# Ledger of designs, part 5: peptides against a protein of PDB entry 5EIB

Target 1, 366 residues: chain A of PDB entry 5EIB
Amino acid sequence: VDLEPGTMDSVRSGPFGQIFRPDNFVFGQSGAGNNWAKGHYTEGAELVDSVLDVVRKESESCDCLQGFQLTHSLGGGTGSGMGTLLISKIREEYPDRIMNTFSVMPSPKVSDTVVEPYNATLSVHQLVENTDETYCIDNEALYDICFRTLKLTTPTYGDLNHLVSATMSGVTTCLRFPGQLNADLRKLAVNMVPFPRLHFFMPGFAPLTSRGSQQYRALTVPELTQQMFDSKNMMAACDPRHGRYLTVAAIFRGRMSMKEVDEQMLNVQNKNSSYFVEWIPNNVKTAVCDIPPRGLKMSATFIGNSTAIQELFKRISEQFTAMFRRKAFLHWYTGEGMDEMEFTEAESNMNDLVSEYQQYQDATAD
Target 2, 366 residues: chain A of PDB entry 5EIB as posed
Amino acid sequence: VDLEPGTMDSVRSGPFGQIFRPDNFVFGQSGAGNNWAKGHYTEGAELVDSVLDVVRKESESCDCLQGFQLTHSLGGGTGSGMGTLLISKIREEYPDRIMNTFSVMPSPKVSDTVVEPYNATLSVHQLVENTDETYSIDNEALYDICFRTLKLTTPTYGDLNHLVSATMSGVTTCLRFPGQLNADLRKLAVNMVPFPRLHFFMPGFAPLTSRGSQQYRALTVPELTQQMFDSKNMMAACDPRHGRYLTVAAIFRGRMSMKEVDEQMLNVQNKNSSYFVEWIPNNVKTAVCDIPPRGLKMSATFIGNSTAIQELFKRISEQFTAMFRRKAFLHWYTGEGMDEMEFTEAESNMNDLVSEYQQYQDATAD

## One batch from the design tools (peptide; aimed at target 1 E129 P196 E345 N349)

Design b1_p9_1_s1 (made by RFdiffusion4, then SolubleMPNN; from b1_p9_1, 5 letters changed)
Fold by OpenDDE base, seed 1:
Structure b1_p9_1_s1 (fold): chain B 366 residues (1-366), chain A 9 residues (1-9)
Amino acid sequence: as target 1 above (366 residues)
Amino acid sequence: MKESKSAIF
């Protein structure tokens, strides 16, 4: 789905364009112009029914519909505005199904789009209310991984999107292959989300290795485990040491000893025990899939529900407040039918979410 | 930012 035809033409002409049904390409002509309100109230609202008709048709063809997975950006207009409109409409029609998102957070290191803090804040407000599980994929963190870890002097969208694809492939492993841990979207939510609003995840992937070092690096279970818990490997720009893990899932892929995985996972929890809440028993879950990812002998994918995610929301909130206090660019949103009150409500709800994470960070076992 | 093919792996 897009409000611009050129994106859909790029997907169709791509190496995987033929895996999608032609009738499932729904697109507009005008685009959202990086405006959330165009995506949500005007151009996106004109297209949403055509998307819902496709969603219904595909849902009716499922033997057992678990839920929905949306991949979108929060800095743009289409992914943010129309994406959150679609989430709302799907939630209204399918209230008993899981809503899962891969939400790409904006960064000034990646994009010069001035209104990204508005689009992100308005989107986070919708995600808090209308999703069950949200993977926070932060362009700040992706850029820093590309530059610092992968030694890419000038990261590209192709480089960032490769990290996104590896992470998405990792976190969906338990849904695509036989296993006991998180075998469906509902079990993932039950294991990862102890409180309904606290459903924002920090993903991570290992191994991350620069091209110059790949040939010299042996892949071992200890190295994967250590790298997966390193703050520098988080796909969200948060330091887990500034917060506490509520829940963790680790997905190992490839031929390895389950005993060695369990030993290394126990060792990393014990070494980092101060960064876990003590009042959630068995809050770390581990899966092993014998099928490695393409091009690797083994990998590990991390899913963290941590109170440190508040650092990401604080960054967006600070950028939002700096613009909104001056009413900068607001007329582009109000001209599409938005009220100024919707900005204030979205800011308030995001600040409440930050306060909720802080409360559970400071909570101790009695 | 530039559009290009990644070769991370």
Scores: peptide ipSAE 0.013, ipTM 0.540, DockQ to the pose 0.019
OpenDDE base, seeds 2, 3, 4, 5: peptide ipSAE 0.000, 0.011, 0.007, 0.006; ipTM 0.375, 0.431, 0.439, 0.396; seed 3 fails the geometry check

Design b1_p9_1_s2 (made by RFdiffusion4, then SolubleMPNN; from b1_p9_1, 4 letters changed)
Fold by OpenDDE base, seed 1:
Structure b1_p9_1_s2 (fold): chain B 366 residues (1-366), chain A 9 residues (1-9)
Amino acid sequence: as target 1 above (366 residues)
Amino acid sequence: MKPSKSAIF
């Protein structure tokens, strides 16, 4: 789905364009122009029914519909505005199904789109209410991984999208291969989300290795485990050491000893015990899938529900507040039928979310 | 007016 036809033409002409049904390409002509309100109230609202018709048709063809997975950007207008409209409409029609998102967080290190803080804040407000689980993928963290860890002097969208693709493949492993922990979206939510609003995840993928070092690096369970818990390996721009893990899932792929995985996972928890809440029993879950990812002997994928994710929301809130106090660009949103109160409500709800994460960070067992 | 859609890279 896109409000611009050129994106769909790029997907259709790409190496995987033939895996999608032609009738499932739904697109507009005008685009959202990086305006959330244009995505949510005007251009996106004109297109949403045609998307819902496709969603219904595909849902009716499922033997057992678990839920929905949306991949979108929160800095743009289509992914943010139309994406959150679509989430709301799907939630209204399928209230008993899981809503999962891969949400790309905007960063001023990657994009110069001035209104990204508005689009992100308005989107987060919708995601808090209408999703069951959201993977926070921060373009800043992806850029820093490409530059610092992968030793890419000039990271590209291709390099960032490679990390996103590896992560998405990793976190969906249990859904795609039977007999794993978290084998369905509902079970993932039950294991990862102890409080309904606190459903924002920090993903990570290992191994991450520079091209020059790949040939010299042994892939071992200890090295994967150590890299997966390293703050530099998080795909959300927050430091887990500044918060506490509510829940963690680790998904190992490849031929390895389950005993060695359990030993290393116990060791990393014990070494980092101060960064876990003690009042959630058995809050670390581990899965092993014998099928490695393409081109690797083994990998590990991390899913963290941490109170440190508040650093990401604080960054967006600070940027939002600096613009909103000046009433900068508001006429572009109000001109599409949006009320100024919706900005204040979205800011408030995101600040409440930050306060909730802080409350559970400071909570003790006593 | 359309907001900027440039990427830094």
Scores: peptide ipSAE 0.027, ipTM 0.551, DockQ to the pose 0.022
OpenDDE base, seeds 2, 3, 4, 5: peptide ipSAE 0.006, 0.007, 0.018, 0.006; ipTM 0.484, 0.493, 0.560, 0.460

Design b1_p9_1_s3 (made by RFdiffusion4, then SolubleMPNN; from b1_p9_1, 4 letters changed)
Fold by OpenDDE base, seed 5:
Structure b1_p9_1_s3 (fold): chain B 366 residues (1-366), chain A 9 residues (1-9)
Amino acid sequence: as target 1 above (366 residues)
Amino acid sequence: MKPAKSAIF
C-alpha cells in the first residue's frame, strides 16, 4: 500500500514483485507530502476502503487468521497517517485479532523532514491505543549500527533496510516455524506485554559484523548472546542500562546446543540482573530454531520490552514540543481537517506512556 | 551525513 504509484512499480519490478498478487497493490496518485493529516484524513481516507477490501479478501482466505502485521514509517505521511488509519480500521473490524507493527521511528540523522516529530507523535498516540505489539525500529539506531558496528562510511537506505529485514526475519522465526517459543502472535503478546500500553519493543539482531571482519569472526553462542544484549546492538536508540527489562525474548537460529544457549542466557541475565525488574518472574524467554537465516550459520534475535524505550519517546516529545510551542507547520495539518487539540492529546498520551514506563522502572517488589 | 536515497525505489 502506498499513496504514491512509484513505490508500487518498484516493488512490482523488483526481484520479489511476483510473490504478491497484482490485485493486492493498492496505491494513490498524489502522495501524502510527509503530512500525517493527508495520510489519515484526506488522501489516505480516500484509499482506505480499497485496502480494507483486500484485507477482508485475504483474511477470508486464511485457514487460521492470528492477526495483522504492518510495516510502516512514522516520519512520512503515508506510513504514519495512512498506516495508523489502517490500524484503526482493522482493529474496529477485527477486535479479537492481534495487531503487530514494525514501526520505523524517525531521526534527524537520517531525514531532513522537519515535520517528522509531528507525524511520529500523532502515530505513537494511535499505536498506544490500537496495537498489541510494536517493534520500534529507530532510524537513529540503524544509522549508528551501520556507521559504528558495520563500518559503513556512508550508510544508505539499502543498508538500513537490510537491518530491518534481518530483524523482521528474526522476530517472525517462531511464527514461521511452529513448535517454538512464541509460536503465535497472541502467545508473543502474553509473554512480552505485562501491561497493555507497554507493548513497544526494542529489537536487536546478531551477528552484526563489518564486511572487513566477517572472515575473522567466529559465530558462537556466547558471542551472539553477548552482542544481543549490547546497547550498541539495539535497533532502538535507547540504552537498556538506563532502564529495566520488563520482558525479554531471545530467538536463536541455526544448529547449536540448547544447553549452551540456556547456560549463556542464564549467565547474561545474572551479569545484567540490575537491568531486569525483580517482580516479573521468568521474564526471559528463549527459543532455538535449527534453521539458520540465509547466508549465516547461526543468528540470535532479541526482543526487549524495556523501560529504557522511554528515551526514544522523550526524544520525539522534545522535538515535537519545540515545534508545537511555536505552532510551526501546523497550518499544513489543520488545512487537512485536523484540530490543534489532536496534537495536544497525542503529546499528552505519549508523555503519559513515558510516565508509565518510569513508574514501572522505579517499582520494587513490595 | 544522511543516508543516500536510492534513485530507484
Scores: peptide ipSAE 0.021, ipTM 0.547, DockQ to the pose 0.020
OpenDDE base, seeds 1, 2, 3, 4: peptide ipSAE 0.010, 0.021, 0.011, 0.013; ipTM 0.511, 0.487, 0.535, 0.551

Design b1_p9_2 (made by RFdiffusion4)
Pose (drawn by RFdiffusion4):
Structure b1_p9_2 (pose): chain A 366 residues (1-366), chain P 9 residues (1-9)
Amino acid sequence: as target 2 above (366 residues)
Amino acid sequence: PLPNKSAIF
């Protein structure tokens, strides 16, 4: 789905472009120009019922639908504006299904548009209310990993998407292969989301590799375990050691000692016990899958529900406030009939989200 | 804070 028609061509000319159902391409004529109001209200509303028809059709041909997963950026107009409209319409029509999103957060290091904080805040407001699970993919973190760790002086979207694709493969492994833990979206959500609004996850993986060089060696289980908890391996630009884990899901892929995995996971939990909330006993679940990802014999994927994610929302909020106080470009949004109070409502909800993460960060069992 | 329409709650 895109309001921009040129997106259809690039996907089709891609390697697996012909595999998609031709009828499932739903596109507009213009597109939003980084205007969330256009995406939602204006233009996305024009296009949205066509998308829902296709969604309804895919759903009726499902033996037992688990739910939906949406990939989109929060910084633009379509993936952000229309994407959150689609989520709200799907929530109305399928209220008992899990909604899961892979949402990429904007960063000034990657994109040169100062309205992106507006678009992201209006979107975060919708996701806090309407999604069950959201993987926070931070362009800030992706750029820093490419620039500082992978030593790519000029990271491209291809460089960033290599990190995203490795992460998305890792976090959906328990859904795609037989296993006991977090095997479906609802079970994953019950294990990861103690409070409904606090459903923004920090993904990480090990090893971090630059695409096209080179290999190995394959990591030891200790090396995998330590790297997947490392702040430098997170896809969100937050230091996990600045907050506390409410819940964690770890996924080890490849051939390895299950015993050694158990010992190392127990090791990181009790050497660093102060970083795991004490009032959620046994809050770290571990899954092993025998099939490694491409190019690797061993890998680990980390999914964290950490109070440190408030750093991501504080950064967006600060940029949003800096722009919104000067009312810059606000008429672009209200020109599409959007209420200015929606900006204030979204800002307040995001700041409430930050306070809630801090409340549970300081909470004690006593 | 505003509520979530969570399918698990």

Design b1_p9_2_s1 (made by RFdiffusion4, then SolubleMPNN; from b1_p9_2, 3 letters changed)
Fold by OpenDDE base, seed 1:
Structure b1_p9_2_s1 (fold): chain B 366 residues (1-366), chain A 9 residues (1-9)
Amino acid sequence: as target 1 above (366 residues)
Amino acid sequence: MKPSKSAIF
């Protein structure tokens, strides 16, 4: 789905364009122009029914519909505005199904789109209410991984999208291969989300290795485990050491000893015990899938529900507040039928979310 | 007016 036809033409002409049904390409002509309100109230609202018709048709063809997975950007207008409209409409029609998102967080290190803080804040407000689980993928963290860890002097969208693709493949492993922990979206939510609003995840993928070092690096369970818990390996721009893990899932792929995985996972928890809440029993879950990812002997994928994710929301809130106090660009949103109160409500709800994460960070067992 | 859609890279 896109409000611009050129994106769909790029997907259709790409190496995987033939895996999608032609009738499932739904697109507009005008685009959202990086305006959330244009995505949510005007251009996106004109297109949403045609998307819902496709969603219904595909849902009716499922033997057992678990839920929905949306991949979108929160800095743009289509992914943010139309994406959150679509989430709301799907939630209204399928209230008993899981809503999962891969949400790309905007960063001023990657994009110069001035209104990204508005689009992100308005989107987060919708995601808090209408999703069951959201993977926070921060373009800043992806850029820093490409530059610092992968030793890419000039990271590209291709390099960032490679990390996103590896992560998405990793976190969906249990859904795609039977007999794993978290084998369905509902079970993932039950294991990862102890409080309904606190459903924002920090993903990570290992191994991450520079091209020059790949040939010299042994892939071992200890090295994967150590890299997966390293703050530099998080795909959300927050430091887990500044918060506490509510829940963690680790998904190992490849031929390895389950005993060695359990030993290393116990060791990393014990070494980092101060960064876990003690009042959630058995809050670390581990899965092993014998099928490695393409081109690797083994990998590990991390899913963290941490109170440190508040650093990401604080960054967006600070940027939002600096613009909103000046009433900068508001006429572009109000001109599409949006009320100024919706900005204040979205800011408030995101600040409440930050306060909730802080409350559970400071909570003790006593 | 359309907001900027440039990427830094």
Scores: peptide ipSAE 0.027, ipTM 0.551, DockQ to the pose 0.022
OpenDDE base, seeds 2, 3, 4, 5: peptide ipSAE 0.006, 0.007, 0.018, 0.006; ipTM 0.484, 0.493, 0.560, 0.460

Design b1_p9_2_s2 (made by RFdiffusion4, then SolubleMPNN; from b1_p9_2, 4 letters changed)
Fold by OpenDDE base, seed 1:
Order: C-alpha cells, then structure tokens, then sequence
Structure b1_p9_2_s2 (fold): chain B 366 residues (1-366), chain A 9 residues (1-9)
C-alpha cells in the first residue's frame, strides 16, 4: 500500500515483485507530502476502503488468521497517517486478532524532514491504543550501527533496510518454522507484554560485522549471546543499562547445542541481573531454529521489552515540544481537518507511556 | 542515492 504510485512500481519491478498478487497493490495518485493528516484524514481516508476490501479477501482465504503485521515509517505521511488509520480500521473489524507492527522511528541523523516529530508523536498515540506488539526500529540506532559497527562512512537507506530485513527475518523465525517457542503472534504477546500499553519492543540482531572483519570472526554461541545483549546491537537508540527488562525473547538460528544456548543465556542473565525486573519470574524466553539465515552459519535475534525504551519516546517528545510550543507547521495539519487538541492529546499519551515505563523501572519486589 | 551493496550479508 502507498499513496505514491512510483513506490509500488519500484516494488513490482524489484527482485521479489512477483511474490505479491497484482490485485493486492493498492495505491493513490497523490502522496501524503510527509503530512500525517493527509495520510489519516484526506488522501489516505479516500484509499482505506480499497485496502480493507483486499484485507477482507485475504483474511477470508486464511485457514487460521492469527492477526496482522504492518511495516511502516512514523516520520513520513503515508506510513504514519494512513498506516495508523489502517490499524484503527482493522482493529475495529478484527478486535480478536493480534495487531503487530514494525514501526520505523524517525531520526534527524537520517532525514531532514522537519515535521517528523509531529508524524511520529501522532503515530505513537495510535500505536499505544491500537497495537498488541510494536517492534521499534529506530533510524538513529540503524545509522549508528552502520557507522560504528559496520564501519560504513556514509550509511544509505539500502544499508539501513538491510538491518531492518535481517531483524524482521529473525523475529518472525518462530512464526515461519513450526515447533518453536512463540510459534504464534498471541503466544508472543502473552510472553512479552505483561501490561497492555507496554508493548514496544527493542529488537536486536547478531552477528553484526564489518566487511573487513567478517573473514576473521568465528561465529559461536557465546559471541552471539554477548553481542545480542550489547546496547550497540539494539535497533532502538536506547541503553538497556538505563532501564530494566520486563521480558526478553532470544531466537537462535543455525546448528548449535541447545545446552550451550541455555548455559550462555543463563550466564548473561546472571551477569546482567540488575537490568531485569525480579518480580516477573521466567521473563527470558529462548528458541533455537536449526535453519540458519541465508549467508550465515548461525544468528541470534533479540526482542526486549525494556523500560529503557522511554529514551526513544523522550527524544521524540523533546523534538515535538520544541516545534509545538511555537505552533510551527501546524497550518499544514489543520488545513487537512485536524484540531490542535489532537496534538496535545498525542503528546500527553506519549508522556503518560514514559511515566508508566518509569514506574515499572522503579518498582521492587518488596 | 547509489544502492550500496549491503556490508552485512
């Protein structure tokens, strides 16, 4: 789905364009122009019914519909505005199904789009209410990984999207290969989400290696485990040491000893025990899939529900507040039918979410 | 933007 036809033509002409049904390409003629309100109330609202008709048709063809997975950006207009409209409409029609998202968080390191903090804040407000699980994929973290870890002097969207694709492939492993822990979206939500609003995940992937060092790196279970818990490998720009893990899932892929995985996962929990809440028993889940990712002998994918995710929301909130206090660019949103109150409500709900994460960070077992 | 070949895989 897109409001711009050129994006869909790029997907259709791409190496995987033939995996999608032609009738499932739904697109507009007028893009959202990086405006959430165009995506949510005008251009996106004109297209949403055509998307819902496709969603219904594909849902009716499923033997067992678990739920929905949306991949979108929060900095743009289509992914943010139309994406959150679509989530709301799907939630209304399918209230008993899981809503999962891969939500790309904006960063000034990656994009010069001035209104991204508005689009992100308005989107987070919708995601808090209308999703069951959201993977926070932060363009700031992706840029920093490309630059610092991968030693790319000038990271591109191709380099960032490769990290995104590796992470998405990792977190969906249990859904794609039967017999794993968290083999369905509902089991993942039950294991990862102890409180309904606290459903924002920090994903991570290992191994991350620069091209120059790949040939010298032995892939071992200890190295994967250590790298997966390193703050520098998080796909969200938060330091887990500034918060506490509520829940963790680790997905190992490749031929390895389950015993060695369990030993290393126990060792990393014991070494980092201060960064876990003590009042959620058995809050770390581990899965091993014998099928490695393409091009690797083994990998590990991390899913963290951490109170440190508040650092990401604080960053967006600070950027939002800096513009909103001056009423900068608001006329572009109000001209599409938005009220200024919707901005204040979205800011408030995101600040409440930050306060909720802080409360559970400070909570003790006593 | 030049499609840089991924450095990851």
Amino acid sequence: as target 1 above (366 residues)
Amino acid sequence: MKASKSAIF
Scores: peptide ipSAE 0.009, ipTM 0.535, DockQ to the pose 0.018
OpenDDE base, seeds 2, 3, 4, 5: peptide ipSAE 0.000, 0.000, 0.007, 0.000; ipTM 0.342, 0.382, 0.453, 0.385

Design b1_p9_3 (made by RFdiffusion4)
Pose (drawn by RFdiffusion4):
Structure b1_p9_3 (pose): chain A 366 residues (1-366), chain P 9 residues (1-9)
Amino acid sequence: as target 2 above (366 residues)
Amino acid sequence: SRPSNSAIF
């Protein structure tokens, strides 16, 4: 789905572009120009019922629908504005299904548009209310990993998307292969989301590799375990050691000692016990899958529900406030009939989200 | 705080 028609061509000319159902391409004529109001209200509303018709059709041909997963950026107009409209319409029509999103957060290091904090805040407001699970993919973190760790002096979207694709493959492994833990979206959500609004996850994986060089050696289980908890391996730009884990899901892929995995996971939990909330006993679940990802014999994927994610929302909030106090470009949004109070409502909800993460960060069992 | 329309709650 895109309001921009040119997006259809690039996807089709891609390697697996012909495999998609031709009828499932739903596109507009113009597109939103980084205007969330255009995406949601104006233009997305024009296009949205066509998308829902296709969604309804895919759903009725499902033996037992688990739910939906949406990939979109929060910084633009379409993936952000229209994407959250689609989520709200799907929530109305399929209220008992899990909604899961892979949402990429904007960063000034990657994109040169100062309205992106507006668009992201209005979107975060919708996701806090309407999604069950959201993987926070931070362009800030992706750029820093490429620039500082992978030593790519000028990272491209291709460089960043290599990190995203490795992450998305890792976090959906338990859904795609037989297993006991977090095998479906609802079971994953019950294990990861103690409070409904706190459903923004910090993904990480090991090893981090630059695409096209080179290999190995394959990591040991200890090396995998330590790297997947490392702040430098996170896809969100937050230091996990600045907050506390409410829940964690770890996924080891490849051939390895299950016993060694158990020992290392127990090791990281009790050497660093102060970083795991004490009032949620046994809050780290571990899954092993025997099939490694491409190019690797061993890999690990980390999914964290950490109070440290408030750093991501504080950064967006600060940029949002800096722009919104000067009322810069606000008429672009209200020109599409959007209420200015929606900005204030979204800002307050995001700051409330930050306070809630801090409350549980300081909470004690006593 | 505003509510969530979470399907697991």

Design b1_p9_3_s1 (made by RFdiffusion4, then SolubleMPNN; from b1_p9_3, 4 letters changed)
Fold by OpenDDE base, seed 4:
Structure b1_p9_3_s1 (fold): chain B 366 residues (1-366), chain A 9 residues (1-9)
Amino acid sequence: as target 1 above (366 residues)
Amino acid sequence: MAASRSAIF
């Protein structure tokens, strides 16, 4: 779905365009102009019913509907505004279904779009209330991985999107291959989300290796396990050492010893025990899928629910507050029918979420 | 197999 036709033409002409039904391409003409309010209240609101009709038709064709997965950017107007409108409308119609998102967080290192902090804050407000699971894919972290780890001198959207696609492929492994732990979205939520509002995940993918170093790096279970728990490998720009893990899932792919995986996962937990909450028993889940990703012998995908995710929200909130105190660009949103109060509510709810993460970080076992 | 539907925006 897009508010711009050119994006749909790019997808349709792409190497995978034929996997999508032609009737499932729903698009506008005007775009959102990087404005959440256009995506949510005007241009997006005109298109939403046509998208919901497709969603209904596709849902009715499912033998067993688990839920929905939405991939969107929070910096743009379409992914942020229309994406959150769609989440709200789907939640209203399917309250008992899991809402899962892959939410791309904006970064000034990747985009010069000045209003991204507004779009992100308004989106996070909706995601707190209307999603069950949100993978925080932070453009800050993706850029840093591309630059520092992959040794790309000038990271492109193609390089960032490669990391996104690898991560998405990893976290969906259990949904695509039978016999795995967390084989459905609801089981994942039950294992990963101890408190309803604390459903924002730090994803990671291993191996991440620069092209020049690939031939010298051994792909081993210990190396994958160590890389997954490295702060530099997180797809969210947070240091797990500044918080505590509430829950962790690790998904290994390829032919490997389950015993070796269990031993390495136990070792990494013990080594990092100070970075876990002690009051959630068995808070690390491990899955092994014998089917490797394309082009790799083995991989591991990390999903962390950590109180360190508050660093990401604080970064967005600081950027938001700096603009909002000056009422900068607000007229572009209010001109689309938004109230200034919605900005204040969204800022408040994000700050409350940060406070909730901090409370659970500071919580001790009684 | 329980179908998860993915939408890209």
Scores: peptide ipSAE 0.021, ipTM 0.629, DockQ to the pose 0.041
OpenDDE base, seeds 1, 2, 3, 5: peptide ipSAE 0.021, 0.013, 0.015, 0.015; ipTM 0.612, 0.408, 0.474, 0.421; seed 5 fails the geometry check

Design b1_p9_3_s2 (made by RFdiffusion4, then SolubleMPNN; from b1_p9_3, 3 letters changed; failed a check: a repeat of another design)
Amino acid sequence: MKPSKSAIF

Design b1_p9_3_s3 (made by RFdiffusion4, then SolubleMPNN; from b1_p9_3, 4 letters changed)
Fold by OpenDDE base, seed 5:
Structure b1_p9_3_s3 (fold): chain B 366 residues (1-366), chain A 9 residues (1-9)
Amino acid sequence: as target 1 above (366 residues)
Amino acid sequence: MKSSKSAIF
C-alpha cells in the first residue's frame, strides 16, 4: 500500500514483484507530502476502504489467521498517517487478532524532513493503543550500525533496508518454522509483553560484519551471543545499559549445539544481570532453528523489551516539543482537519509511556 | 534520503 503510484511500480518491477497478487497493490495518486494528517484524515482516508477490502479477502483465504504485520515508517506521511489509520481500522474489525508492526523511527541523521517528530509522535500515540507488538527499527541506530560496524562511509537506504530485512527475517523465524519458541504471534506477545502498553521492542541481528572483515570472522555461538547483547548492535538508538530488560527473546538460526546456546545465553544473562528486572522470572527465552538465513552459516536475532527504549521516545518528544511550542508547521496539519488537541494528547500519551517505562525500571522486588 | 516506504503485509 502507498499513496504514491511510483512505489508500487518499483515493487512490481522488482525481483519479487510477482510474489504479490496484482489486485493487492492498492495505491493513491497524490501522496501524503510527509504529512501525517494527509495520511490519516484525507488522502489515506479515501484509500483505506480499498485496502480493507483486500485485507478482508486475504484474511478469509487464511486457514488460520493469527494477526497482521505492518511495515511502515513513522517519519513519512503515508507510513505514519495511513499506516496508523489502517492499524486502527484493522483493530476495530479484528479485535481478537494480534497487531504486529515493524515501525521505522525517524532520525535527523537520515532524513531532513522537518515534520518527522510530529509524524512520529502522532504515530506512537496510535501504536500505544492499537498494537500488541511493535519492533522499533530506528534509522539512527541503522545509520550508526552501517557507519560504525559495517564501515560504510555513506550509508544508503539500500544498506539500512538490508538491516531491516535481516531483522524482519530473524524475528519471523519462529512464525515461519513451526515447533520453535514463539511459534505464533500470540505466544510471542505473552512471552514478551508483561504490561499491555509496554510492547515496544529493541530488535538486533547478528552477525553484523563489515565486508572487509567477513572473511576473517568466525561465526560462533559465543560471538553471536556477545554481539546480540552489545549496545552497538541494537536497531533502536538506546543503550540497554541505561535501562532494564523486562523480557528478551533470542532466536538462533543454523546448525549449532542447543547446549552451547543455552550455556552462552546463561553466561550473558549472568554477566548482564544488573540490566534485567529481578521480579520477572525466566524472562529470557531462547529458540534454535536449524535452518540458517540465506548466505550465512548461522545467525542470531535479538528481541528486547527494555525500559531503555524510553531514550528513543524522549528523543522524539524533545524534537516534537521544540517545534510544537512554536506552533511550527501546524497549519499543514490543521488544514487537513486536525485539532491542536490531538498533538497535545499524543505528546501526553508518549510522555506517559516514558514514565511507565521509568516506573518499571526503578521497580524492585518487594 | 527518502523515508523507508511503507508496506502492509
Scores: peptide ipSAE 0.013, ipTM 0.420, DockQ to the pose 0.038
OpenDDE base, seeds 1, 2, 3, 4: peptide ipSAE 0.008, 0.000, 0.005, 0.007; ipTM 0.525, 0.380, 0.404, 0.460; seed 3 fails the geometry check

